# Designs tried in a protein design run: peptides against a protein of PDB entry 7C96. Part 47

Target 1, 73 residues: chain A of PDB entry 7C96
Amino acid sequence: PVIPDDFRCPISLELMKDPVIVSTGQTYERTCIEKWLQAGHGTCPKTQQTLTSTVLTPNYVLRSLIAQWCEAN

## One batch from the design tools (peptide; made by RFdiffusion4, then SolubleMPNN)

Design b2_p19_1_s3 (from b2_p19_1, 12 letters changed)
Fold by OpenDDE base, seed 4:
Structure b2_p19_1_s3 (fold): chain B 73 residues (1-73), chain A 19 residues (1-19)
Amino acid sequence: as target 1 above (73 residues)
Amino acid sequence: MEEKIEENLEKLKQELEES
C-alpha cells in the first residue's frame, strides 16, 4: 500500500521506524538525521533552517500512528 | 532553494544506502 507522506523520512523516503524531531519541528528517521549532523551540518535538511539544538526528541505520537498503520496494512 | 534541498537530501539518501 501507499505510505502516507508524513510517515516517510524526508531523507530516506522510507517508512520511519525511529522518528525523531529536530529543533525546527521537522521529523526524520533517527539514523538519517544523526548522519547528517555527524557530517557537519547544522541545518534542518528539509527547511534549511539553522538548528538551535542538536537534541533529537523521539516522536512517539508519530511512531504510534505508524505502528497502527502497519498493523492495518 | 528547494531544488538545492532536494539535491542535498538525494545525495544524503544515496550515501545512506551505500553505508
Scores: peptide ipSAE 0.150, ipTM 0.708, DockQ to the pose 0.110
Fold by OpenDDE base, seed 2:
Structure b2_p19_1_s3 (fold): chain B 73 residues (1-73), chain A 19 residues (1-19)
Amino acid sequence: as target 1 above (73 residues)
Amino acid sequence: MEEKIEENLEKLKQELEES
C-alpha cells in the first residue's frame, strides 16, 4: 500500500519509526534530524527556517497513527 | 529555495544510506 506523505520522513522518504518535532513544527525521523544537527546545521531541512532550539520533541500522536496504519495495512 | 531544500535533503539521504 502507498504510504501517506505525512507518515514519511522528509529526509529519508521512508515510513517514520521515531518521529520527532523540531522548533519549526516540522516532523522528521529522529535519526535523520539528529545527523543533520550533528553536521552543524542550524536550520530546518524542510523550511530552511532557523531553529530556535535543538530540542527534539517526540511526536507520539503521529507515532500512534503510523502504528495504527501499519496494523491495518 | 525549494531546490536548495531538495538538494540538502538528498545529500543527507545519501549519507544515511551509507551509514
Scores: peptide ipSAE 0.140, ipTM 0.690, DockQ to the pose 0.109
Fold by OpenDDE base, seed 3:
Structure b2_p19_1_s3 (fold): chain B 73 residues (1-73), chain A 19 residues (1-19)
Amino acid sequence: as target 1 above (73 residues)
Amino acid sequence: MEEKIEENLEKLKQELEES
């Protein structure tokens, strides 16, 4: 089935397994955004806005929604 | 700006796929 856009990581373009929120409010797969930050970038990949923090907050709500979608499909 | 974003995202995606 077609994966909802909101469930896809903007970087990997795959269904997110461990979604995390950056300071700009955008959500990415943890592994992807960590590699982006490790590469020395200080901006949000999707918006190019400067990150005010490198703290990654787990998006538990989205994680739950994705899990429910996977169970139904 | 949009082109740079797309390029960076594509490069990172490729690096992730190759690793």
Scores: peptide ipSAE 0.151, ipTM 0.696, DockQ to the pose 0.109
Fold by OpenDDE base, seed 5:
Structure b2_p19_1_s3 (fold): chain B 73 residues (1-73), chain A 19 residues (1-19)
Amino acid sequence: as target 1 above (73 residues)
Amino acid sequence: MEEKIEENLEKLKQELEES
């Protein structure tokens, strides 16, 4: 089945397993955004906005939605 | 701007695949 765009990481383009929210409100796969930050980047990959914080907040709602989608498909 | 973003994302994606 077609994977909803909102369920895909903007970086890996794959279904997210551990989605996290950055300061700009965008969501990425944890592993992807961590590597981005570790590479020395201080911007949001998708928007190129400067991150006001490097704190990553788990997107539990999205995680749940993705899990439900996977169970149904 | 969008081109630069796409380039960066593509590079990072490839790095992840190689790791």
Scores: peptide ipSAE 0.142, ipTM 0.690, DockQ to the pose 0.143

Design b2_p19_1_s4 (from b2_p19_1, 13 letters changed)
Fold by OpenDDE base, seed 4:
Structure b2_p19_1_s4 (fold): chain B 73 residues (1-73), chain A 19 residues (1-19)
Amino acid sequence: as target 1 above (73 residues)
Amino acid sequence: KQKKIDENLEKLKKELEES
């Protein structure tokens, strides 16, 4: 079935397993954004906005929604 | 704008895959 766009990581384009929110409010797969940050970047990949923090906050709501979708599909 | 973002993200994806 077609994966909802909001459930896909903007970088990997795959269904997110561990979605995390960056300071700009965008959500990415944890491993993808961590690699980006570890490469020395301080911007949001999607919006190009400067990150005010490198803290990654788990998006539990989205994680739950994705889990529900996976169970139904 | 969205098209430019998508193009950028594709480049980032490739770079991260190679890294």
Scores: peptide ipSAE 0.075, ipTM 0.658, DockQ to the pose 0.118
Fold by OpenDDE base, seed 1:
Structure b2_p19_1_s4 (fold): chain B 73 residues (1-73), chain A 19 residues (1-19)
Amino acid sequence: as target 1 above (73 residues)
Amino acid sequence: KQKKIDENLEKLKKELEES
């Protein structure tokens, strides 16, 4: 079925398995955003805003929602 | 993989600039 846009990583465009939130509030797949940061970027890929922190916070709510959706579809 | 990511990011940035 159709995957909700909010469940897809803005970078990979794939269903997120380990969604994390950056300082700007945007959510990405952990692996994708880590590669972006490791490449030397200090901005949010989607908003282009400067990140106030490189800390990645797990989006547990979204992770759970995606898991539930996957089980039902 | 990284190439794909870069391409996707570029497209995303363009979309944001045009919107």
Scores: peptide ipSAE 0.066, ipTM 0.635, DockQ to the pose 0.300
Fold by OpenDDE base, seed 3:
Structure b2_p19_1_s4 (fold): chain B 73 residues (1-73), chain A 19 residues (1-19)
Amino acid sequence: as target 1 above (73 residues)
Amino acid sequence: KQKKIDENLEKLKKELEES
């Protein structure tokens, strides 16, 4: 089945397993965004906006929605 | 605007995959 765009990481384009929110409000797969930050970048990959913080907040709601979708499909 | 974003994401994806 077709994976909803909101369930795909903007970087990997794969179904997210551990989605996290950055300061700009965008959500990415944890592994992907951590690699980006570790490379020394301080901007949001998708929007190019400067991050006000490098704190990554787990997107539990989206994680749950993805899990439900996976169970149904 | 969206085209530039897509270009950046594609480039970024390739760089991260190669590392």
Scores: peptide ipSAE 0.078, ipTM 0.660, DockQ to the pose 0.115
Fold by OpenDDE base, seed 5:
Structure b2_p19_1_s4 (fold): chain B 73 residues (1-73), chain A 19 residues (1-19)
Amino acid sequence: as target 1 above (73 residues)
Amino acid sequence: KQKKIDENLEKLKKELEES
């Protein structure tokens, strides 16, 4: 089945397993965004906006939605 | 894997510029 775009990481383009939200409100796969930050970047990969924080907040709602989708498909 | 990430990001940014 077709994977909803909102369920794909903007970086890996794959179905997210551990989605996290950055300060700009965008969501990425944890592993992907951590590597991006570790590489020395201080901007949001998608929007190119400067990150006001490097804190990564788990997107529990999205994780749940993805899990439900995976169970149904 | 980092190479793939960089390539994907480049494509993404390109698409944003074209939009």
Scores: peptide ipSAE 0.065, ipTM 0.635, DockQ to the pose 0.285

Design b2_p19_2_s1 (from b2_p19_2, 12 letters changed)
Fold by OpenDDE base, seed 2:
Structure b2_p19_2_s1 (fold): chain B 73 residues (1-73), chain A 19 residues (1-19)
Amino acid sequence: as target 1 above (73 residues)
Amino acid sequence: SAEKEAVEEEIKKAKEEEE
């Protein structure tokens, strides 16, 4: 089965395990975006927009959707 | 697949640790 695009991290292109939302509203795998920020970047990898905050918010809804998809496939 | 199963297990574990 094809993995929905919304379930893949824009950076790793892999199914997200710990999806987090950045200030621009985009979602990434936690480890991926943390490495990006630690490298000194202050922009959203997908949109190139400047991040207004470096706070990472867990995307619980998406995590649940991914879990449901994994169980069904 | 084995990959999907592993991801699902990691998600479950992460949710349990956060709650």
Scores: peptide ipSAE 0.032, ipTM 0.556, DockQ to the pose 0.028
Fold by OpenDDE base, seed 5:
Structure b2_p19_2_s1 (fold): chain B 73 residues (1-73), chain A 19 residues (1-19)
Amino acid sequence: as target 1 above (73 residues)
Amino acid sequence: SAEKEAVEEEIKKAKEEEE
């Protein structure tokens, strides 16, 4: 079945395994956003908003939802 | 699918390592 858009990383467009939330509230695959930040970018890839912090917060709720979706499909 | 199953397993593993 079609993977829900909210379960795909905005960067890789793949089902997220380790989703993390950035300061703008957007969620990305950890590896993808880390590479983006390491490349020297200071903006949110999806919204182009300036990041107020480089802290990445694990999105445990989304991770659980993705796991449940995978089990059901 | 095999891909979904693989992702599910990786998610499970990641949660077990972080919790």
Scores: peptide ipSAE 0.031, ipTM 0.548, DockQ to the pose 0.028
Fold by OpenDDE base, seed 1:
Structure b2_p19_2_s1 (fold): chain B 73 residues (1-73), chain A 19 residues (1-19)
Amino acid sequence: as target 1 above (73 residues)
Amino acid sequence: SAEKEAVEEEIKKAKEEEE
């Protein structure tokens, strides 16, 4: 089925399984953003803005929405 | 944790179906 763009990781372009929010408010797949940070980058992949924090907050709302979509499709 | 696993399984199936 056609996956909503908001459900895809900006990095992997795949349906997110463990979506996390960065300081800029953008959401990525946890594994993808962690690898990005571990590579020495301190910016948001999508916006190019400098991250004020490296804390990754689980996006439970989006996870729930994705789960609902997966259940229906 | 169990909830997370269930969600990931559904997502995995959806990805496989889309591909």
Scores: peptide ipSAE 0.032, ipTM 0.539, DockQ to the pose 0.038
Fold by OpenDDE base, seed 3:
Structure b2_p19_2_s1 (fold): chain B 73 residues (1-73), chain A 19 residues (1-19)
Amino acid sequence: as target 1 above (73 residues)
Amino acid sequence: SAEKEAVEEEIKKAKEEEE
């Protein structure tokens, strides 16, 4: 089945396993956004907005939704 | 963090079932 766009990491375009929220409210796969930040970038990959914080917050709601989708499909 | 672990297990299981 087609993976919902909201369940795909904007960077990898793959189903997120460990989705995290950045300061701009966008969600990415943890590994992807960490690599982006480690490369010296201080902006949101999707929106190019400057990140006010580099704190990554787990998106548990989305993780649960993805899990439910995976079980159903 | 217990919540994180629980959710992580669920998504892992779900992905395995999806495959």
Scores: peptide ipSAE 0.023, ipTM 0.492, DockQ to the pose 0.032

Design b2_p19_2_s2 (from b2_p19_2, 12 letters changed)
Fold by OpenDDE base, seed 2:
Structure b2_p19_2_s2 (fold): chain B 73 residues (1-73), chain A 19 residues (1-19)
Amino acid sequence: as target 1 above (73 residues)
Amino acid sequence: SKELQEIEEEIEKAKEKAK
């Protein structure tokens, strides 16, 4: 089945396993966004907006939705 | 780095797909 776009990391374009939310509200795979930040970037990869914080918040809701989708498909 | 290059490439790919 086709993976919903909202379930794909904007960076890897793959189904997210550990989705995290950045200050702009966008969600990415943890590993991907961490690499981006470690490279010295201070912007949101998708929107180019400046990040007001580098704190990454686990998107548990999305994680659950993805898990449910995987079980059903 | 190669890793960073891959990230940038995928981001660009995603942007193109999301147009």
Scores: peptide ipSAE 0.023, ipTM 0.546, DockQ to the pose 0.401
Fold by OpenDDE base, seed 3:
Structure b2_p19_2_s2 (fold): chain B 73 residues (1-73), chain A 19 residues (1-19)
Amino acid sequence: as target 1 above (73 residues)
Amino acid sequence: SKELQEIEEEIEKAKEKAK
């Protein structure tokens, strides 16, 4: 089935398993954004905006929605 | 690194598809 765009990581383009929110409000797969930050980048991959914080907040709502979608498909 | 280059490539693909 076709995966909803909002369920895909902007970096890997794959269904997110552990979605996290960055300071700009964008959501990415945890492993993808961590690698980006570890490489020394301080900007949001999707928007190119400077990150005000490197804290990654779990997107539990999206995780739940993706889990429900996976169960139905 | 190859890993970083791969990430940058995927980001560019995503941006190009979103035009």
Scores: peptide ipSAE 0.023, ipTM 0.546, DockQ to the pose 0.408
Fold by OpenDDE base, seed 4:
Structure b2_p19_2_s2 (fold): chain B 73 residues (1-73), chain A 19 residues (1-19)
Amino acid sequence: as target 1 above (73 residues)
Amino acid sequence: SKELQEIEEEIEKAKEKAK
């Protein structure tokens, strides 16, 4: 089945397993965004907005939704 | 790095798809 766009990481384009939210409100796969930040980037990959923080917040709701989708498909 | 370049490529691909 087709993976909902909101369930795909904007970087890997794959189903997110550990989704995290950046300061701009966008969600990415943790490992992907961490690599981006570790490379010295201070912007949001998707929006190009400057990040006001490098803190990554787990998106528990999305994680749950993805898990439910995986069980059903 | 090569890995970073791949990430950037995927980002661009996603942006193109989202247009």
Scores: peptide ipSAE 0.024, ipTM 0.551, DockQ to the pose 0.433
Fold by OpenDDE base, seed 1:
Structure b2_p19_2_s2 (fold): chain B 73 residues (1-73), chain A 19 residues (1-19)
Amino acid sequence: as target 1 above (73 residues)
Amino acid sequence: SKELQEIEEEIEKAKEKAK
């Protein structure tokens, strides 16, 4: 079935398994954003805004929604 | 790196699709 755009990582364009929120409020797959940060970038990949923090917050709500969608499809 | 370049390319693709 067609994967909802909100469930896809802006970087990998794949269904997110471990979605995390950055300081700008955008959500990415953890591994993708970690690689981006480890490469020395300090901006949000999607918006190019400077990150006020490099802390990654798990998006549990989205993770749950994705899990529910996967169970139904 | 090649991996980083791939990430940047995917980001660009996503942005283009979002326009």
Scores: peptide ipSAE 0.024, ipTM 0.552, DockQ to the pose 0.393

Design b2_p19_2_s3 (from b2_p19_2, 10 letters changed)
Fold by OpenDDE base, seed 1:
Structure b2_p19_2_s3 (fold): chain B 73 residues (1-73), chain A 19 residues (1-19)
Amino acid sequence: as target 1 above (73 residues)
Amino acid sequence: SAELKEIEEQIEEAKEKEE
């Protein structure tokens, strides 16, 4: 079935398994954003905004929604 | 690196579809 756009990582374009929120409010797959940060980037991949923090906050709500969708499809 | 280049490419593709 068609994966909802909100469930896809802006970087990998794949269904997110471990979604995390950056300081700009955008959500990415953890591994993708970590690689981006490790490469020395200090901006949000999607918005190009400078990150005020490199802390990654787990998006538990989205993770749950994705899990529910996967169970139904 | 190849991984970074792929990430950048995917980001641009995603932006094009978003706009």
Scores: peptide ipSAE 0.109, ipTM 0.697, DockQ to the pose 0.352
Fold by OpenDDE base, seed 3:
Structure b2_p19_2_s3 (fold): chain B 73 residues (1-73), chain A 19 residues (1-19)
Amino acid sequence: as target 1 above (73 residues)
Amino acid sequence: SAELKEIEEQIEEAKEKEE
C-alpha cells in the first residue's frame, strides 16, 4: 500500500519508526536527524531554517498513528 | 561526506515530488 507522506521521514523517505520533532516543528526519523546534527549541521534539513535547539522531542502521536496504519495495512 | 550528500539529495528529491 502507498505510505502517507506524513508518515515518511524527509531524509530516508521510509516509514518512520521513532519519529522526533525538531525546534522548527518538522518531524524526522531519530537516527537520521541525529546523524545530521552530529555532522555539525545546525539547520532543519527540510526547511533550511536555523535550529534554536538541538533537543529532539518524541512525536508520540505520530508514532501511534503510524502503528495503527501498519496494523490496518 | 558521501552519506551527507546522499541525504541532501534525498531531501531535494522529496521536495521536488511535493511540488
Scores: peptide ipSAE 0.110, ipTM 0.695, DockQ to the pose 0.360
Fold by OpenDDE base, seed 4:
Parts: structure tokens; sequence; C-alpha cells
Structure b2_p19_2_s3 (fold): chain B 73 residues (1-73), chain A 19 residues (1-19)
């Protein structure tokens, strides 16, 4: 089945397993965004907005929704 | 790095799809 766009990481284009939210409100796979930040980037990959913080907040709601989707598909 | 380049490419591809 087709993976909902909101469930795909903007970087890997794959179903997110550990989704995290950056300061701009965008969500990415943790591993992907960490690599981006570690490379010295201070912007949001998708929006190119400057990040006000490098803190990554787990998106528990989305994680749950994805888990439910995986169980059903 | 090659890894970073791949990430940038994937981001660009995703942006094109969203448009």
Amino acid sequence: as target 1 above (73 residues)
Amino acid sequence: SAELKEIEEQIEEAKEKEE
C-alpha cells in the first residue's frame, strides 16, 4: 500500500521509525536529521529555515499513528 | 561527503514531489 506522505521522512523518503520534530515544526527520521546537523547545517532540510534550536523532540503522536498504520497494512 | 550528498539529493527529490 501507498505510504502517506506525512509518514515519510523528507530526507530518506521512507516510513519513519523514530520521528523527531525540529524547531521549525517539521518532522524527520532521527538518524537522518542528526546526520544533517552533525554535518554542520543549521537549517531545516525541507524549509531551509534557520533552526532556533538543535533540540530534537520525539513526535510520539506520529510514531503511534505510523505504528497503527503498519499494523493495518 | 557521499552520505551528505545523497541526503541533499533525497531532499531535493522530495521537494519536487511535494510541488
Scores: peptide ipSAE 0.111, ipTM 0.702, DockQ to the pose 0.396
Fold by OpenDDE base, seed 2:
Structure b2_p19_2_s3 (fold): chain B 73 residues (1-73), chain A 19 residues (1-19)
Amino acid sequence: as target 1 above (73 residues)
Amino acid sequence: SAELKEIEEQIEEAKEKEE
């Protein structure tokens, strides 16, 4: 079935397995955003907004929603 | 790096699809 856009990483375009939220509120796959940050970028890949923090917060709600979707499909 | 370049490309592709 078609994967909901909100379940796809803006970078990899794949179903997120370990979604994390950045300071701008956007969610990315942890691996993808970590590589971006390690490269020295201080902006949100999707919105280009400056990150006020490099802290990555696990999006447990989305992780659960994705898991439920996977079980149903 | 190649990985970073791929990430940037994927981001751009995603934006193009969103537009």
Scores: peptide ipSAE 0.111, ipTM 0.699, DockQ to the pose 0.426

Design b2_p19_2_s4 (from b2_p19_2, 10 letters changed)
Fold by OpenDDE base, seed 4:
Structure b2_p19_2_s4 (fold): chain B 73 residues (1-73), chain A 19 residues (1-19)
Amino acid sequence: as target 1 above (73 residues)
Amino acid sequence: SAELKEVEEEIAKAKKLRE
């Protein structure tokens, strides 16, 4: 089935396995956003907004929703 | 770096798809 857009990483375009939230509220796959940040970038890839923090917060709700979707599809 | 290039490429692809 078609993967919901909200379940896809804005960077990899793949179903997120470890979704994390950045300071702008956008969610990315952890590995993807970490690579972006480690490269020295301080902006949100999707919105281009400057990140007020480089802290990555696990999106547990989305992780659970994705897991449930995977079980059903 | 190669890793950065890959990430940037994927981001660019995503942006194009969202247009």
Scores: peptide ipSAE 0.076, ipTM 0.676, DockQ to the pose 0.435
Fold by OpenDDE base, seed 5:
Structure b2_p19_2_s4 (fold): chain B 73 residues (1-73), chain A 19 residues (1-19)
Amino acid sequence: as target 1 above (73 residues)
Amino acid sequence: SAELKEVEEEIAKAKKLRE
């Protein structure tokens, strides 16, 4: 089945397993965005906006939605 | 680094897909 775009990491293009929200409101796979930040980047990969914080907030709702989708497909 | 290059490549792929 076709994976919904909102369920794919903007970096890896893969189904997210541990989605986290950055300060710009965009969601990424935790490992992907952590690598990006660790490399010294301070911008949002998708929007190119400057990040106001390095805090990564778990997207629990999306995680749940993805889990439900995986169960159904 | 190899890790950085990998991330950049994936981002580039995503950008092209979103065009």
Scores: peptide ipSAE 0.074, ipTM 0.672, DockQ to the pose 0.428
Fold by OpenDDE base, seed 1:
Structure b2_p19_2_s4 (fold): chain B 73 residues (1-73), chain A 19 residues (1-19)
Amino acid sequence: as target 1 above (73 residues)
Amino acid sequence: SAELKEVEEEIAKAKKLRE
């Protein structure tokens, strides 16, 4: 089945398993964004905006939506 | 590093697909 674009990580382009929100409001797969930050980058991969914080907040709503989609597809 | 290259490559691919 076709995976909704909002369910794909902007970095890996794969279905997110552990989606996290960055300071710019964009959501990424935790592993992907952590690697990006660990490499020394301080910007949002998608928007190129400077991150005001490196805190990664779990996107529980999206995680739930993805889980529901996976159950139905 | 190879890891960084992979991340950059995927980001580039994603941006291209969104254009």
Scores: peptide ipSAE 0.070, ipTM 0.663, DockQ to the pose 0.413
Fold by OpenDDE base, seed 3:
Structure b2_p19_2_s4 (fold): chain B 73 residues (1-73), chain A 19 residues (1-19)
Amino acid sequence: as target 1 above (73 residues)
Amino acid sequence: SAELKEVEEEIAKAKKLRE
């Protein structure tokens, strides 16, 4: 089955397992965005906006939706 | 422009993370 675009990480383009939200409101796979930040980047990969914070907030709703989709497909 | 150059650089960096 085709994976919904909203369930794919903008960086890896793969199904997200641990989605997190950055200060710009965009969601990424945790490991992907952590590597990006550790490399010294201070912008949002998708929007190129400057991040006001490096805090990563778990997207529990999306995580649940992805899990439900995986169970059905 | 300078702004376009910055965007292109960030896109290139993001692509390298997928390699």
Scores: peptide ipSAE 0.086, ipTM 0.649, DockQ to the pose 0.138

Design b2_p19_3_s1 (from b2_p19_3, 10 letters changed)
Fold by OpenDDE base, seed 3:
Structure b2_p19_3_s1 (fold): chain B 73 residues (1-73), chain A 19 residues (1-19)
Amino acid sequence: as target 1 above (73 residues)
Amino acid sequence: SAEEEQRKTLEEIRKEFLE
């Protein structure tokens, strides 16, 4: 079935497996955003805003919602 | 600024990840 847009990583456009939140409040797949940061970038891919921190916070709520969706589809 | 010159659009970022 069609994957909800909110469950897809803004970069890979794939269903997120390990969603993490950046300082701007946007959520990405961990591997994607880590590669972006490791390349020396300090901005949010989606909003292009400067990141106030490089800390990545796991989005457990979204992870749970995605898991529930996968179980039903 | 230097930062502005180095910024990429989301579309450009996606393209690089697909390569």
Scores: peptide ipSAE 0.487, ipTM 0.800, DockQ to the pose 0.352
Fold by OpenDDE base, seed 5:
Structure b2_p19_3_s1 (fold): chain B 73 residues (1-73), chain A 19 residues (1-19)
Amino acid sequence: as target 1 above (73 residues)
Amino acid sequence: SAEEEQRKTLEEIRKEFLE
């Protein structure tokens, strides 16, 4: 079935398995955003805004929604 | 700024991750 856009990582375009929120409020797959940060970047890939923090917060709500969607499809 | 000079479009970023 068609994967909801909000469930796909802006970078990999794949269904997120470990979604994390950056300081700008955007959500990415953990692996993707970590690689981006490790490369020395300090901006949000999607919005191009400067990140005020490199802390990654797990998006538990989205993780749950994706899990529910996967179970139903 | 140095950060601005290194900015890339989302499309460019996606391409790099696919390489």
Scores: peptide ipSAE 0.498, ipTM 0.805, DockQ to the pose 0.344
Fold by OpenDDE base, seed 1:
Structure b2_p19_3_s1 (fold): chain B 73 residues (1-73), chain A 19 residues (1-19)
Amino acid sequence: as target 1 above (73 residues)
Amino acid sequence: SAEEEQRKTLEEIRKEFLE
């Protein structure tokens, strides 16, 4: 079945395994956003907004939803 | 602005990650 857009990383376009939220509220796959930040960038890939923090917060709700979807499909 | 000209689009970012 088709993967819901909200379950796909904006960068990799793949089903997220470890979704994390950046300061702008957007969610990405951890590995993708970490590589972006490590490259010296300080903006949100999707929105281009400047990040007010480099802290990455695990999106537990989304992680759970994705897991449930995977089990059902 | 100079800053605007320096930022990459999401499409460009995706391409770089696929390289």
Scores: peptide ipSAE 0.492, ipTM 0.804, DockQ to the pose 0.313
Fold by OpenDDE base, seed 4:
Structure b2_p19_3_s1 (fold): chain B 73 residues (1-73), chain A 19 residues (1-19)
Amino acid sequence: as target 1 above (73 residues)
Amino acid sequence: SAEEEQRKTLEEIRKEFLE
């Protein structure tokens, strides 16, 4: 089935399993954004905005929505 | 356009990420 755009990581374009929110409010797959940050980048891949923090906040709501979608599809 | 610029940027990032 067609994966909703909001459920796909902006970097990997794959269905997110562990979505996390960056300081800009954008959500990415944890592994993707962690690698991006570990490479020394300080900007949001999607918006190019400077990250005010490197803290990654789990997007539990989205994680749940994705899980529900996967169960139904 | 802004959308096009963002798309190009993301594409570049995706390419670099996969390398």
Scores: peptide ipSAE 0.477, ipTM 0.797, DockQ to the pose 0.197

